# Ledger of designs, part 188: peptides against a protein of PDB entry 6J54

Target 1, 223 residues: chain A of PDB entry 6J54
Amino acid sequence: NENLFASFIAPTMMGLPIVTLIIMFPSLLFPTPKRLINNRTISIQQWLIQLTSKQMMAIHNQKGQTWSLMLMSLIMFIGSTNILGLLPHSFTPTTQLSMNLGMAIPLWSATVFTGFRYKTKTSLAHFLPQGTPALLIPMLVIIETISLFIQPVALAVRLTANITAGHLLIHLIGGATLALLNINTMTAFITFTILILLTILEFAVALIQAYVFTLLVSLYLHD
Target 2, 42 residues: chain B of PDB entry 6J54
Amino acid sequence: QFQFTGIKKYFNSYTLTGRMNCVLATYGGIALLVLYFKLRSK

## One batch from the design tools (peptide; made by RFdiffusion4, then SolubleMPNN)

Design b2_p22_6_s1 (from b2_p22_6, 15 letters changed)
Fold by OpenDDE base, seed 5:
Structure b2_p22_6_s1 (fold): chain B 223 residues (1-223), chain C 42 residues (1-42), chain A 22 residues (1-22)
Amino acid sequence: as target 1 above (223 residues)
Amino acid sequence: as target 2 above (42 residues)
Amino acid sequence: DNLLRFLALQLAEIALLLELLL
């Protein structure tokens, strides 16, 4: 059973953590364009970045659009790390809750503090939904305050749980297919087909979780 | 447009200012309750 | 509207998790 969780242990070489190198590796996949006419791969990447930027920033005002660079860098980082983590014998840093909390808490706090700084009245009014009966106001304000503090935790746990669960399922079904190869070839083929479908799903989940994480950060900024 | 008079003008759940005042009043009330229990325990 | 969007996102996440488990 320990072999199932071995892929989630932080890798070390000669007693030194190589996690820092793994975190920096995705940045090499997205070089800055230096030419007016770029390679096909770089052109497609820039096109995707522009499309996602336009979609995410459509909700924000002029001041919110200043966060475009940070939000786009965040989605590219999480998306690339999640996709690279699905490669065989690879380690995904986003499976570590500490890393996701390290990203979620500062970004959440920055959005909350910017809200209080520039829009104090609107930010304070956000703790009470419109049309609430007068008797429920104190209880609802307390609930909304608690909800605010749960946001960074939910943001980090969601990303960690989804990516970790996907990796575990791939390992479990992969182990089952290998065990069934010597027992029944037909059942092993069925489980192998499920494994392929699951891996395709995990590629989609990896991109969706990166998008949802960044979208929620942008939504908190809009509030 | 809702026309609020008296206390409802400052404490309502429909206007932005009213909601802000309700939130501040709730936090103020909680702070006073905590202060009361701390002073009572001494 | 923000609360409704937050609840809608939570429901969408639960739906995604259910689709993953089924």
Scores: peptide ipSAE 0.032, ipTM 0.733, DockQ to the pose 0.026
Fold by OpenDDE base, seed 2:
Structure b2_p22_6_s1 (fold): chain B 223 residues (1-223), chain C 42 residues (1-42), chain A 22 residues (1-22)
Amino acid sequence: as target 1 above (223 residues)
Amino acid sequence: as target 2 above (42 residues)
Amino acid sequence: DNLLRFLALQLAEIALLLELLL
């Protein structure tokens, strides 16, 4: 079991954690445009950012659109870290629950506090859905308040669990494939095919989880 | 639009103000219950 | 009907979350 979780141990160099460098590394992949007409790679990146920005901010009013820079930076950060984490012998910071909670809790609290500040009446009214029978009102308000406090935890755990589970499956099936190469080549080939399909799936999951995380933060801001 | 009369005007699940008042009333009730048990335990 | 829709949406959201977690 120690070998299975070895990839999730925070890397250290000479006793010093290198996690900071790993977290900052994705920023190097997105250089700031300096020219009117950029290189093809930078142009594609900017185009993708613009598309995602338009889709994410379409739900928000002008005040909510002020969060566009933060939300776009968040999705790019999580997405890039998740994709880079699928490289062999790489460490994914998003597999650490501490990091995801560190992102989820402040963002969630900021959205909730902004909601209470600008739309106090509407935010308080969200604890009670419309059309609730009078007898269920106290219970439903309590459930909705609990649901609100579970949101940041669910946001962090979702990202952590999906990325961690994917990595574990890749390592397990990869290890099984290597073990089966010496036992039966045919079964090893089948397992290897499953591994390839799983890795493709994990690439998609990595991007989806980044999108869902940012979308939910955006949705909480809209409320 | 439902015309609510009396207490139902302020405590409704259909109006925004009514929903807000219901939420505040529930929190107030819970707070009073917690205070009651805390004062009773002392 | 609105309450049932709300509950259905919440259950669907939980189901989607469970599918994402599993």
Scores: peptide ipSAE 0.029, ipTM 0.739, DockQ to the pose 0.024; fails the geometry check
Fold by OpenDDE base, seed 3:
Structure b2_p22_6_s1 (fold): chain B 223 residues (1-223), chain C 42 residues (1-42), chain A 22 residues (1-22)
Amino acid sequence: as target 1 above (223 residues)
Amino acid sequence: as target 2 above (42 residues)
Amino acid sequence: DNLLRFLALQLAEIALLLELLL
């Protein structure tokens, strides 16, 4: 079943990795506006960015709102790469756990360090939930510490697993549909309908996972 | 606000300072245990 | 509030995965 995972192999051209070009490609889809009244596409993009920025930054103080540029760039990057990855014969860098860990670990560490830097007392107190019985304090502190270190891993794995699973399902159902076309056309049509519904769902998943990833980073910053 | 007396004033799960001290005490205890076993093996 | 939001997101993710599997 090596053909099943062939779409997840990092593409190379003439022995040179083209992953860098694929990662940079989404940036070309979001040009900077230069006019008071922009094109319809740019206007929609700006509108979406404004809506998401207002929603995500509403929970932050002025100091936390300084992260708005980074968080908005992150959601646009992940969202665009995920959507582009749903194109036929495309490669999605976000299916690579190494890339997602490369994003999650620095962002998580930055949020944790900023918390300890500016809100030391609150950050330390976060390891012990309020109202904990005295006998459970040592054990709970250990659990909360472990939970903290699992956060970047969970953040990366969530994105990787959801996007990868979606691609695998599309591939499997697509392969089944193709196989059934030679056996029973009616059954193949049913499977094809499921494939279409699944692809629509994957478009939604692609956007949701980008939003969830960025939102969780934002929540860790707020904590 | 909660009024605690004695050791509970410094180590409690309700006040921010008390929670912080409990966390620090826990980490300190673990560090001392690790140090003890490390020194014992030598 | 952050914990509740986190839990809500986890629930939404589980619901999405269930919808994908069913």
Scores: peptide ipSAE 0.025, ipTM 0.715, DockQ to the pose 0.026
Fold by OpenDDE base, seed 4:
Structure b2_p22_6_s1 (fold): chain B 223 residues (1-223), chain C 42 residues (1-42), chain A 22 residues (1-22)
Amino acid sequence: as target 1 above (223 residues)
Amino acid sequence: as target 2 above (42 residues)
Amino acid sequence: DNLLRFLALQLAEIALLLELLL
């Protein structure tokens, strides 16, 4: 199955890693507005940013709203990288667990530390759910503490797994269609139809995963 | 709504302060246990 | 026979991936 995972290997040119360039590429797709009346593309982008910003930051107080820039940049980055990753022969950086951990751990730690700094009582109380029987308190506190430390890992793995699984599925169905083209054209047509439906699904998943990632970070900030 | 008396006022699973105190007590207990075993092993 | 084996392997892999995806 080396061919299946070959697309997930970090690409290099002449022995030099080009992953950095790939990661930075989505930033070129979002130029800053410079005019009173911008191009249609820029206007749509700004509208989407404003819409998502209002939706995500509605649960936060004034102090939490200071994170809006970071969270919006995060969702745009992840979303754009995921969408670009669906292009043929493209490398999706978000399929790399190392990258997602690199995003999840600092963001999670920042939210947790911010919580402990400004909402110490509430943050400490979150280790014990309300209404817990007295006998279960010590065990539940330990479990909740472990759960807290699993959060960044779960956040990274969720994104990585969902994107990677989609890419693999597209690759497998695509390979099946190519193999069936020379054998049975009718069956190849069916598999091709499935491939089209799957690609549409993956576009949706790409956006949803970006949203879920940022939303969870936002929720951790709120809690 | 919830009126607790005695020790339950400070250690309960319903009030914010009570929950906080329970968490701190749990961590304190664990820390003491770890220290005890560490000192005992040496 | 080679085609059948290839298809069987791909179907198995797809099934596993669907368990992860769905």
Scores: peptide ipSAE 0.030, ipTM 0.688, DockQ to the pose 0.014

Design b2_p22_6_s2 (from b2_p22_6, 17 letters changed)
Fold by OpenDDE base, seed 3:
Structure b2_p22_6_s2 (fold): chain B 223 residues (1-223), chain C 42 residues (1-42), chain A 22 residues (1-22)
Amino acid sequence: as target 1 above (223 residues)
Amino acid sequence: as target 2 above (42 residues)
Amino acid sequence: SLLLKYLAELLAEIALLQQLLL
């Protein structure tokens, strides 16, 4: 079904990919504050950043709080791209698994290596839960090791799957609504109502997934 | 705090050091097994 | 409903992970 996935094709103009411009576009929506009291939009943005930063960094000590800039930039980037992706006929870069893996793998690696660098003993001990029966130790260590390597994949796939599934669902229900307009207007109205509710849900999902992605990265850092 | 004696002092699932040693021992064992099979195929 | 269920499960999983890590 080529038409179904047409919205997920990477856009190009004259053979040149414009994905780079699309990825950079959200940064233009968040200008740096220049005044003590800024306009309403910047004030709200700053307030949200402060709120999320306080929440996210409450778990970390001073050393962990050095990651605040990276984590906040990450959540703002993913959140903004996801929200912008819900606009009609827009391309959402986060629907591309390659992009999400490109974000997840380095961040995961950085957190893991940071853990081994500064908390070697604790990080190694994480491969074996406390109180494990002696007979289960080797098997559990292997499982925990596998679990560690699944983390970046799960992180990327989760974001990709949620955003992509939402877009597909909106497309399918939207198409069904249009098809039903010529068949039964009453049923089309019902499906249209569902579509509206779904779009609202997808806006929430877009923000939640941004938060979850960043939160999990932060949690991995805390480990 | 747990008091362990003998080998359990170094290899246990309760203390941080013991857990670390268990993990290292597991990885070491796997590495030795891999080396064994690699050398056996030679 | 399926998406909501998935989101609920995901959030629950994250909450559990938070409790485990903190």
Scores: peptide ipSAE 0.028, ipTM 0.731, DockQ to the pose 0.023
Fold by OpenDDE base, seed 4:
Structure b2_p22_6_s2 (fold): chain B 223 residues (1-223), chain C 42 residues (1-42), chain A 22 residues (1-22)
Amino acid sequence: as target 1 above (223 residues)
Amino acid sequence: as target 2 above (42 residues)
Amino acid sequence: SLLLKYLAELLAEIALLQQLLL
């Protein structure tokens, strides 16, 4: 059982944590464009950023669109880290709940404070849904306040759980394939096929979770 | 769309202002209750 | 099919959250 979770332990070299280097590594994959006509890879990256920015920021006004840089950097960071985490023997920082909370809490707080600062009436009114009976108002307000504070936790846990579960499945099926190679080659081939299909799925999940995380932050900002 | 009179104009669950006032009233009431129990417990 | 189901579930969850927020 410890072997299954060994891949989720923060790696260290000579007692020094190399997690910081792993977290910073995705930034090297996205160099700043220096030419009017860049390489194909950079052009594709900029195109993807432009598409995602247009889609995500369409719901925001001009003031909300100022967050575009941060949200795009966030989705690129999470997406790249998740994809890199699918490499063999790699460590995904996003599997650590502490990291995801470290991202979710400040972003959530910023969105909530921004809402209270510029849209105080709407933000306060959000604690009470329309059409609630008068007798249920105090209880529902309390529930909505609790729900608000659960949002950053839910955001972090969702990302962590989805990525971690995917990695666990890959490790489990991968371990099963290795074990079955010495027992039954045909069964090992079947499990290996499943592993390939699962890996493809996890690539999609990695991108989806990055998008969902950023989208939810954007939706909270819309308040 | 909604026409409210009296106190319902300021405290309702349909209008934006009414909802805001209800929330503020709820928080105020809770704060007063907490303050009351703290002062009473001492 | 698994990807589509998972995506549909996620989109449904997001939609529910949007209804709660908006």
Scores: peptide ipSAE 0.086, ipTM 0.757, DockQ to the pose 0.025
Fold by OpenDDE base, seed 5:
Structure b2_p22_6_s2 (fold): chain B 223 residues (1-223), chain C 42 residues (1-42), chain A 22 residues (1-22)
Amino acid sequence: as target 1 above (223 residues)
Amino acid sequence: as target 2 above (42 residues)
Amino acid sequence: SLLLKYLAELLAEIALLQQLLL
């Protein structure tokens, strides 16, 4: 049972954490273009970045569009780390709640403080929905305040839980497949097919979670 | 479109300014309550 | 079907958040 969770332990080499190297590795997969006409792979990457940038920043004004570089770097980082984490014997940093909180809290704080700085009246008004009965105003303001502080936690936990649950499910079904190989080969083949389908699903989930994480940060910025 | 008079002009849930004032009043009330209990405990 | 259901749930959650934030 403990062997199932061994893949989630932070890897170390000679007592030194190699997590830093794993975190920095995805940046090598996205080199900056230096030529007017780039390779096909780089051209596809730049095209995808432009498409996602246009979609995410369409809801923002000129002031919000200044965050485009930050949001695009975030989605590329989370997406690449999640996909690389699905490789055999790989470690996914985004399975660590501390890692995701380390990203979520500063970004959330930046969006909240930016809102209070430039649009103080609108930001304060968000604690009270429009049309609320007068008697419910104090209680609702308290609830909305609590809801605000839950946002960074929900953002981090959502990413962590989805990626971690996917990894665990792959390991469990993989282990079951190996156990059934010596008992019933036909059943093991069926289980293996399910494992393949699940792996494909997890690749999609990895990209979706990266997009959702970045989109929610963008929505918080929009206020 | 809404015309409010009196206290409702400043404290309402339909206008932006009214909502802001309601939030500030709520926080102010909570702060005063906390201050009251803190001073009473001493 | 599982992917579509999961995506639909996520989109619904995002939509709810948009209603609260906007």
Scores: peptide ipSAE 0.082, ipTM 0.743, DockQ to the pose 0.025
Fold by OpenDDE base, seed 2:
Structure b2_p22_6_s2 (fold): chain B 223 residues (1-223), chain C 42 residues (1-42), chain A 22 residues (1-22)
Amino acid sequence: as target 1 above (223 residues)
Amino acid sequence: as target 2 above (42 residues)
Amino acid sequence: SLLLKYLAELLAEIALLQQLLL
């Protein structure tokens, strides 16, 4: 078990945590545009950001679109950290529940408070779905209140669990493949193929989870 | 839309205002219950 | 894969949530 979770230990050098540097590293991959026509890499990045921005903010009003910069920075941050975490021997900060809770709770609270500030009546009404039988109203309001408080936890746990589980699975199958190399080369080849397919899947999962996390935050803002 | 009379006008699950009032009433009821038990235990 | 199905379900749930909120 110690070998399995070794990759999730926060790296330190000389007793000093390097986690801050690892978290800041993805920012270096997205330089700010300085020219009218930038390099191909920067142009592709800006194009992707514009497309995702238009998609994410299409459901929001003008007031909600003020959050576009923050939401886009969030998806880029989570996406880049998740992808970089799939590199060999890399530490993924998003595998840490504390990291994801640190993002989820403030963002969730900000969306909830923003909703109560600008749409108080609608926000309060969301605790009771339309058409609820009169006898179920008190119980359902309580359930919806509990559901609201579970949202930031679910948001953080979803991201953490998906990324962590993927990493664990890659390590397990990778270790099994190495162990089978000396036992049965054919079986090792099969497990290696599965490992490759799984790795490709985890790349997709990394991006999807970043998108889902940001989308849910945006959805709560729309509420 | 639905036209309600009496108490149902203010407390219903169909109108926005009615839903809001139901939520506030529920929270108020819970708060009163908690207050009652807190005062009773003292 | 099971993971893809799980992700598809998650996306479906998000889509359902969007329909409920809109």
Scores: peptide ipSAE 0.049, ipTM 0.745, DockQ to the pose 0.024

Design b2_p22_6_s3 (from b2_p22_6, 16 letters changed)
Fold by OpenDDE base, seed 5:
Structure b2_p22_6_s3 (fold): chain B 223 residues (1-223), chain C 42 residues (1-42), chain A 22 residues (1-22)
Amino acid sequence: as target 1 above (223 residues)
Amino acid sequence: as target 2 above (42 residues)
Amino acid sequence: SNLLEYLAKLMADIARAFELLL
C-alpha cells in the first residue's frame, strides 16, 4: 500500500529539492508575445486568457479589476500544474496541502483585509444576513464568523482532496488492470476502458478545480 | 424604503447600518463577557 | 451582492441549464 503513496512524496535529488524546478516549469509553457502577429498556439493561449479574464472580472468594479493580473496568474499556475501532474511518473505540487495552504491563506487574508479597508460597513454587515430574527442575531453572527475562518481551509482542502483522490483512483484501477491481465483478458479490457474514461475525467477535473479555486478567491474579494 | 424609529433605527437586520451595528454589538458583548470571566478568575 | 446571493443565482442558472437540456 505504501507503493501507491510513493508518488506523492516530494522528489529530491542529492538532497536538493526538485520541487522548486517543477513549480517554475509551467511558466515556460506560456511565453510572452513579442510580435503583433504571434504563432497560432500563442494566439489561442492569449485568446483563452482574455476570455477567462472577461468572465472572471465581470462581477467586479474598477477597484476589483486591479486584481485581474493576480487572479489570471493563479488560474494559469494551478491549471497548468494540475494537467502536467497527470503525465506518467510526474509529481503535482498541488497534491501537497502545505502548498495549497501557502497560497490560500495569504490570498484569503488579502481579500478580507481589502474588504475591511475600503468597504468597512459592507464587510461588517456581511456577518449578518438580511431579515434575520432578532433572537437569532448573536448566534448567527458567531456562526458566520466561524464560517469566514473555515474559508481558507476549505479552499486548500478542496483542491488537495480532489486532485489527490483522482491520482489515487487512477493508480488503483491501473494496478487492478495489470493484475487481471494474466487472470482474465476480457475483464482486464473492461477495467482498462474505465481507466481511460477516468483519465479523461481527471483532465476535466484538473481544469475545473483551478477555475473554482480562482473563482472563490475573486468571490471573497467581491464579498 | 424602511421606516424604523427608536432603537430599531440603529439595530435592525434589514438595513446596512443596522446590520453593522448588530455585529458590533455582538462582538462587544462577547468581549465584555470574556473580560468579566477573566477578572472574576483573577 | 454577497456570497449567498451569488450562490443562489448560480444554482438557479445551473437548474435552468439542466431544464433546457432535458
Scores: peptide ipSAE 0.018, ipTM 0.673, DockQ to the pose 0.018
Fold by OpenDDE base, seed 2:
Structure b2_p22_6_s3 (fold): chain B 223 residues (1-223), chain C 42 residues (1-42), chain A 22 residues (1-22)
Amino acid sequence: as target 1 above (223 residues)
Amino acid sequence: as target 2 above (42 residues)
Amino acid sequence: SNLLEYLAKLMADIARAFELLL
C-alpha cells in the first residue's frame, strides 16, 4: 500500500517543498499573446478559452459575467494540472484534497455571499423548493441547508476522488502489467491494452472534472 | 396565480416571498429552540 | 484531517481490493 501511494506524496528537495513550482508550472504553458496573429499553439489556446468562456458565461447576467476571468483561470488551472498529472512520474496537485478544498471553499463562499448580497430574497427562497407540502417545510429547509454546506465538500471531493482514483488505477494496472510480463506475455498484453484504454479515459476525465468543477462554481453563482 | 388569504399569504411554498418567510420562520424557530435549551440547561 | 484520513483509508482499501483481483 505504501508503494501505491508513493506517487501522491508531495515532493520535496532537501526538505524544501517544490510543490509551489509544480503548481506554477502549468502557467508557463499558456503564454500571454503579444501579437495580433499569434503562433498556432497560442491561437488554438485562445480560441479554446474563448469558446469555453462563451459557453459557461452564457447563462449569467452582466454582473455574473464579471466572474468570467476568474472562472476561466480556474478551469485552465485545474485542467492543465490534471492533464500534466497524467504524465509518467508526475505529481498532480489536484490529487491533494487540501488544495481542492482550498479552492472550493473560498469560491463556494464567494458565490453564496454574492448571491445573498445581490439576490437576498431569491437566495433565501432557495432553501425551500417551490410547491413543498406545508408539513414538510421545516424538515426540507433543514435538509436544504445541510445540502448547501455539503456543496463545497462535494465539489472538492469529487475532483480529488476522480483524479486520485484514476491515478491509482493506472498505477495498479501498470504494476500488474509489469508483473505479468514475466509470467504470461499474452495476459500482460491484454492488461496493457486495458491500461492504454484507461489512460485515454483518464485524459477525458481530467478535462471533464475541471469543467464540472468550474461549472458548478458558476452554477452556484448563478443561483 | 394562487390567491392566498390570511397566514397563507405570508407563508406559502409557491410564492417567492412566501418561501422566504417560511425559511426565515424555520430558522427563527430553530434559533428559539436552541436558545430555549441553552437557557434551560443553565 | 479526519476526512483526509478516511479518504486515505478508503483508497488503501480500494487498492488492496484491486491487488486481490489482479
Scores: peptide ipSAE 0.021, ipTM 0.699, DockQ to the pose 0.022
Fold by OpenDDE base, seed 4:
Structure b2_p22_6_s3 (fold): chain B 223 residues (1-223), chain C 42 residues (1-42), chain A 22 residues (1-22)
Amino acid sequence: as target 1 above (223 residues)
Amino acid sequence: as target 2 above (42 residues)
Amino acid sequence: SNLLEYLAKLMADIARAFELLL
């Protein structure tokens, strides 16, 4: 069990945390374009950013579109960290709930405060769903208030759980494959095939979770 | 489309203003209850 | 901290379950 969770322990070298360097590493993969015609890799990156920006910010007004830079940076950060985390012996910072809470709580609070500041009536009205029977109004308002405060936790836990579960599964299947190599080669081959399929799935999950996290933040901003 | 009269005009679950007022009334009521119990306990 | 410990224990239990299934 300790071996399974060893991959999720914050890496340190000589007692110094390397986590900060790992978190900053994805920024090196996205250099700023300096030429009119950039390299193919940079062009693809800018194209992806443009597509995601158009999709996510289509829901928002011009005031909400001011958040485009923050949301795009967020999705690029989470996506890149998740993808890099699938490399062998790599540490994924997003598997740490503390990091995800550190992102979710400020972003959630900013969206909620922005909503209350500029759309006070709509924001307050969201605590009471439309068409609620009169007798259930007080209870439902309380429940919706609690639900609001659970949102940042849900964002962080969802991202953490999905990424962590994927990493654990890859580790478990990988370990099983290694163990079966000396026992039964045929079963080891089957397990290895499952591992390959799982890794492909985890690449998709890594991108989806980055998108969902950013999308939900965007939706909270819209509300 | 919904026409409300009397108190229902201000406190309803269908209009935006009505929903807002219901929420504010609920929070106000809870705050008053909390204050009442706090003052009563002392 | 308590939530993290709970999650860690939960993950440990899940991991043990997988080990038993394999």
Scores: peptide ipSAE 0.019, ipTM 0.698, DockQ to the pose 0.022
Fold by OpenDDE base, seed 3:
Structure b2_p22_6_s3 (fold): chain B 223 residues (1-223), chain C 42 residues (1-42), chain A 22 residues (1-22)
Amino acid sequence: as target 1 above (223 residues)
Amino acid sequence: as target 2 above (42 residues)
Amino acid sequence: SNLLEYLAKLMADIARAFELLL
């Protein structure tokens, strides 16, 4: 079954990892505007960035909006890499848990430390929900503390699992479709239809996971 | 707003200060327990 | 590294299960 996971192997050329080049490639797809009225592609990109920026920063005050650049760059990076990864024979860096943890842990720690630095009382109080019965306070504080430390792991695993599972399903259903072509053409057509529908779903999932990842980081900053 | 008297003024689950104190007390208790077992092992 | 190896094995097992079902 090594062929099944061949698409998830980090690509190398002449012993040198080319993952860095793959990660940097999406940045070339988003050039900075230089004119007052740009072409259609740049205009659409700017429009999307503005919409997502307005929605993402709506829950933040002026201090929280300082993170706008980082959050927008994050969503653009994850979204673009996820979409490009759906191309045939493409490698998606976000399928690697190491990469997602590398993004999640620093961002999570930054949000938590920022909260403790500027909103110490509120951050400490967040470990105990309001209105908790007195007898349940110690146990609930412990649970909430554990919940906090699970956040970066859950954030990374969620993204990795969704993207990896999608790619795996496309590969499996595609392989099944190919195998059924020689056995029963009618059933192969049905499985091919499922493959097309699944591919469309994975495009949506790719964008949704990018948005959810960024949204949760933003939410942790706000909380 | 809630009016608390006595120890409930400082340790409650409704006010921000009360919640903070409860959290700190919980962590302090855990730290003391850990310290106790650490010193006991010596 | 151990966690990643475990996850890789888990994914391989799941993939084999799917292959058997198809």
Scores: peptide ipSAE 0.017, ipTM 0.683, DockQ to the pose 0.022

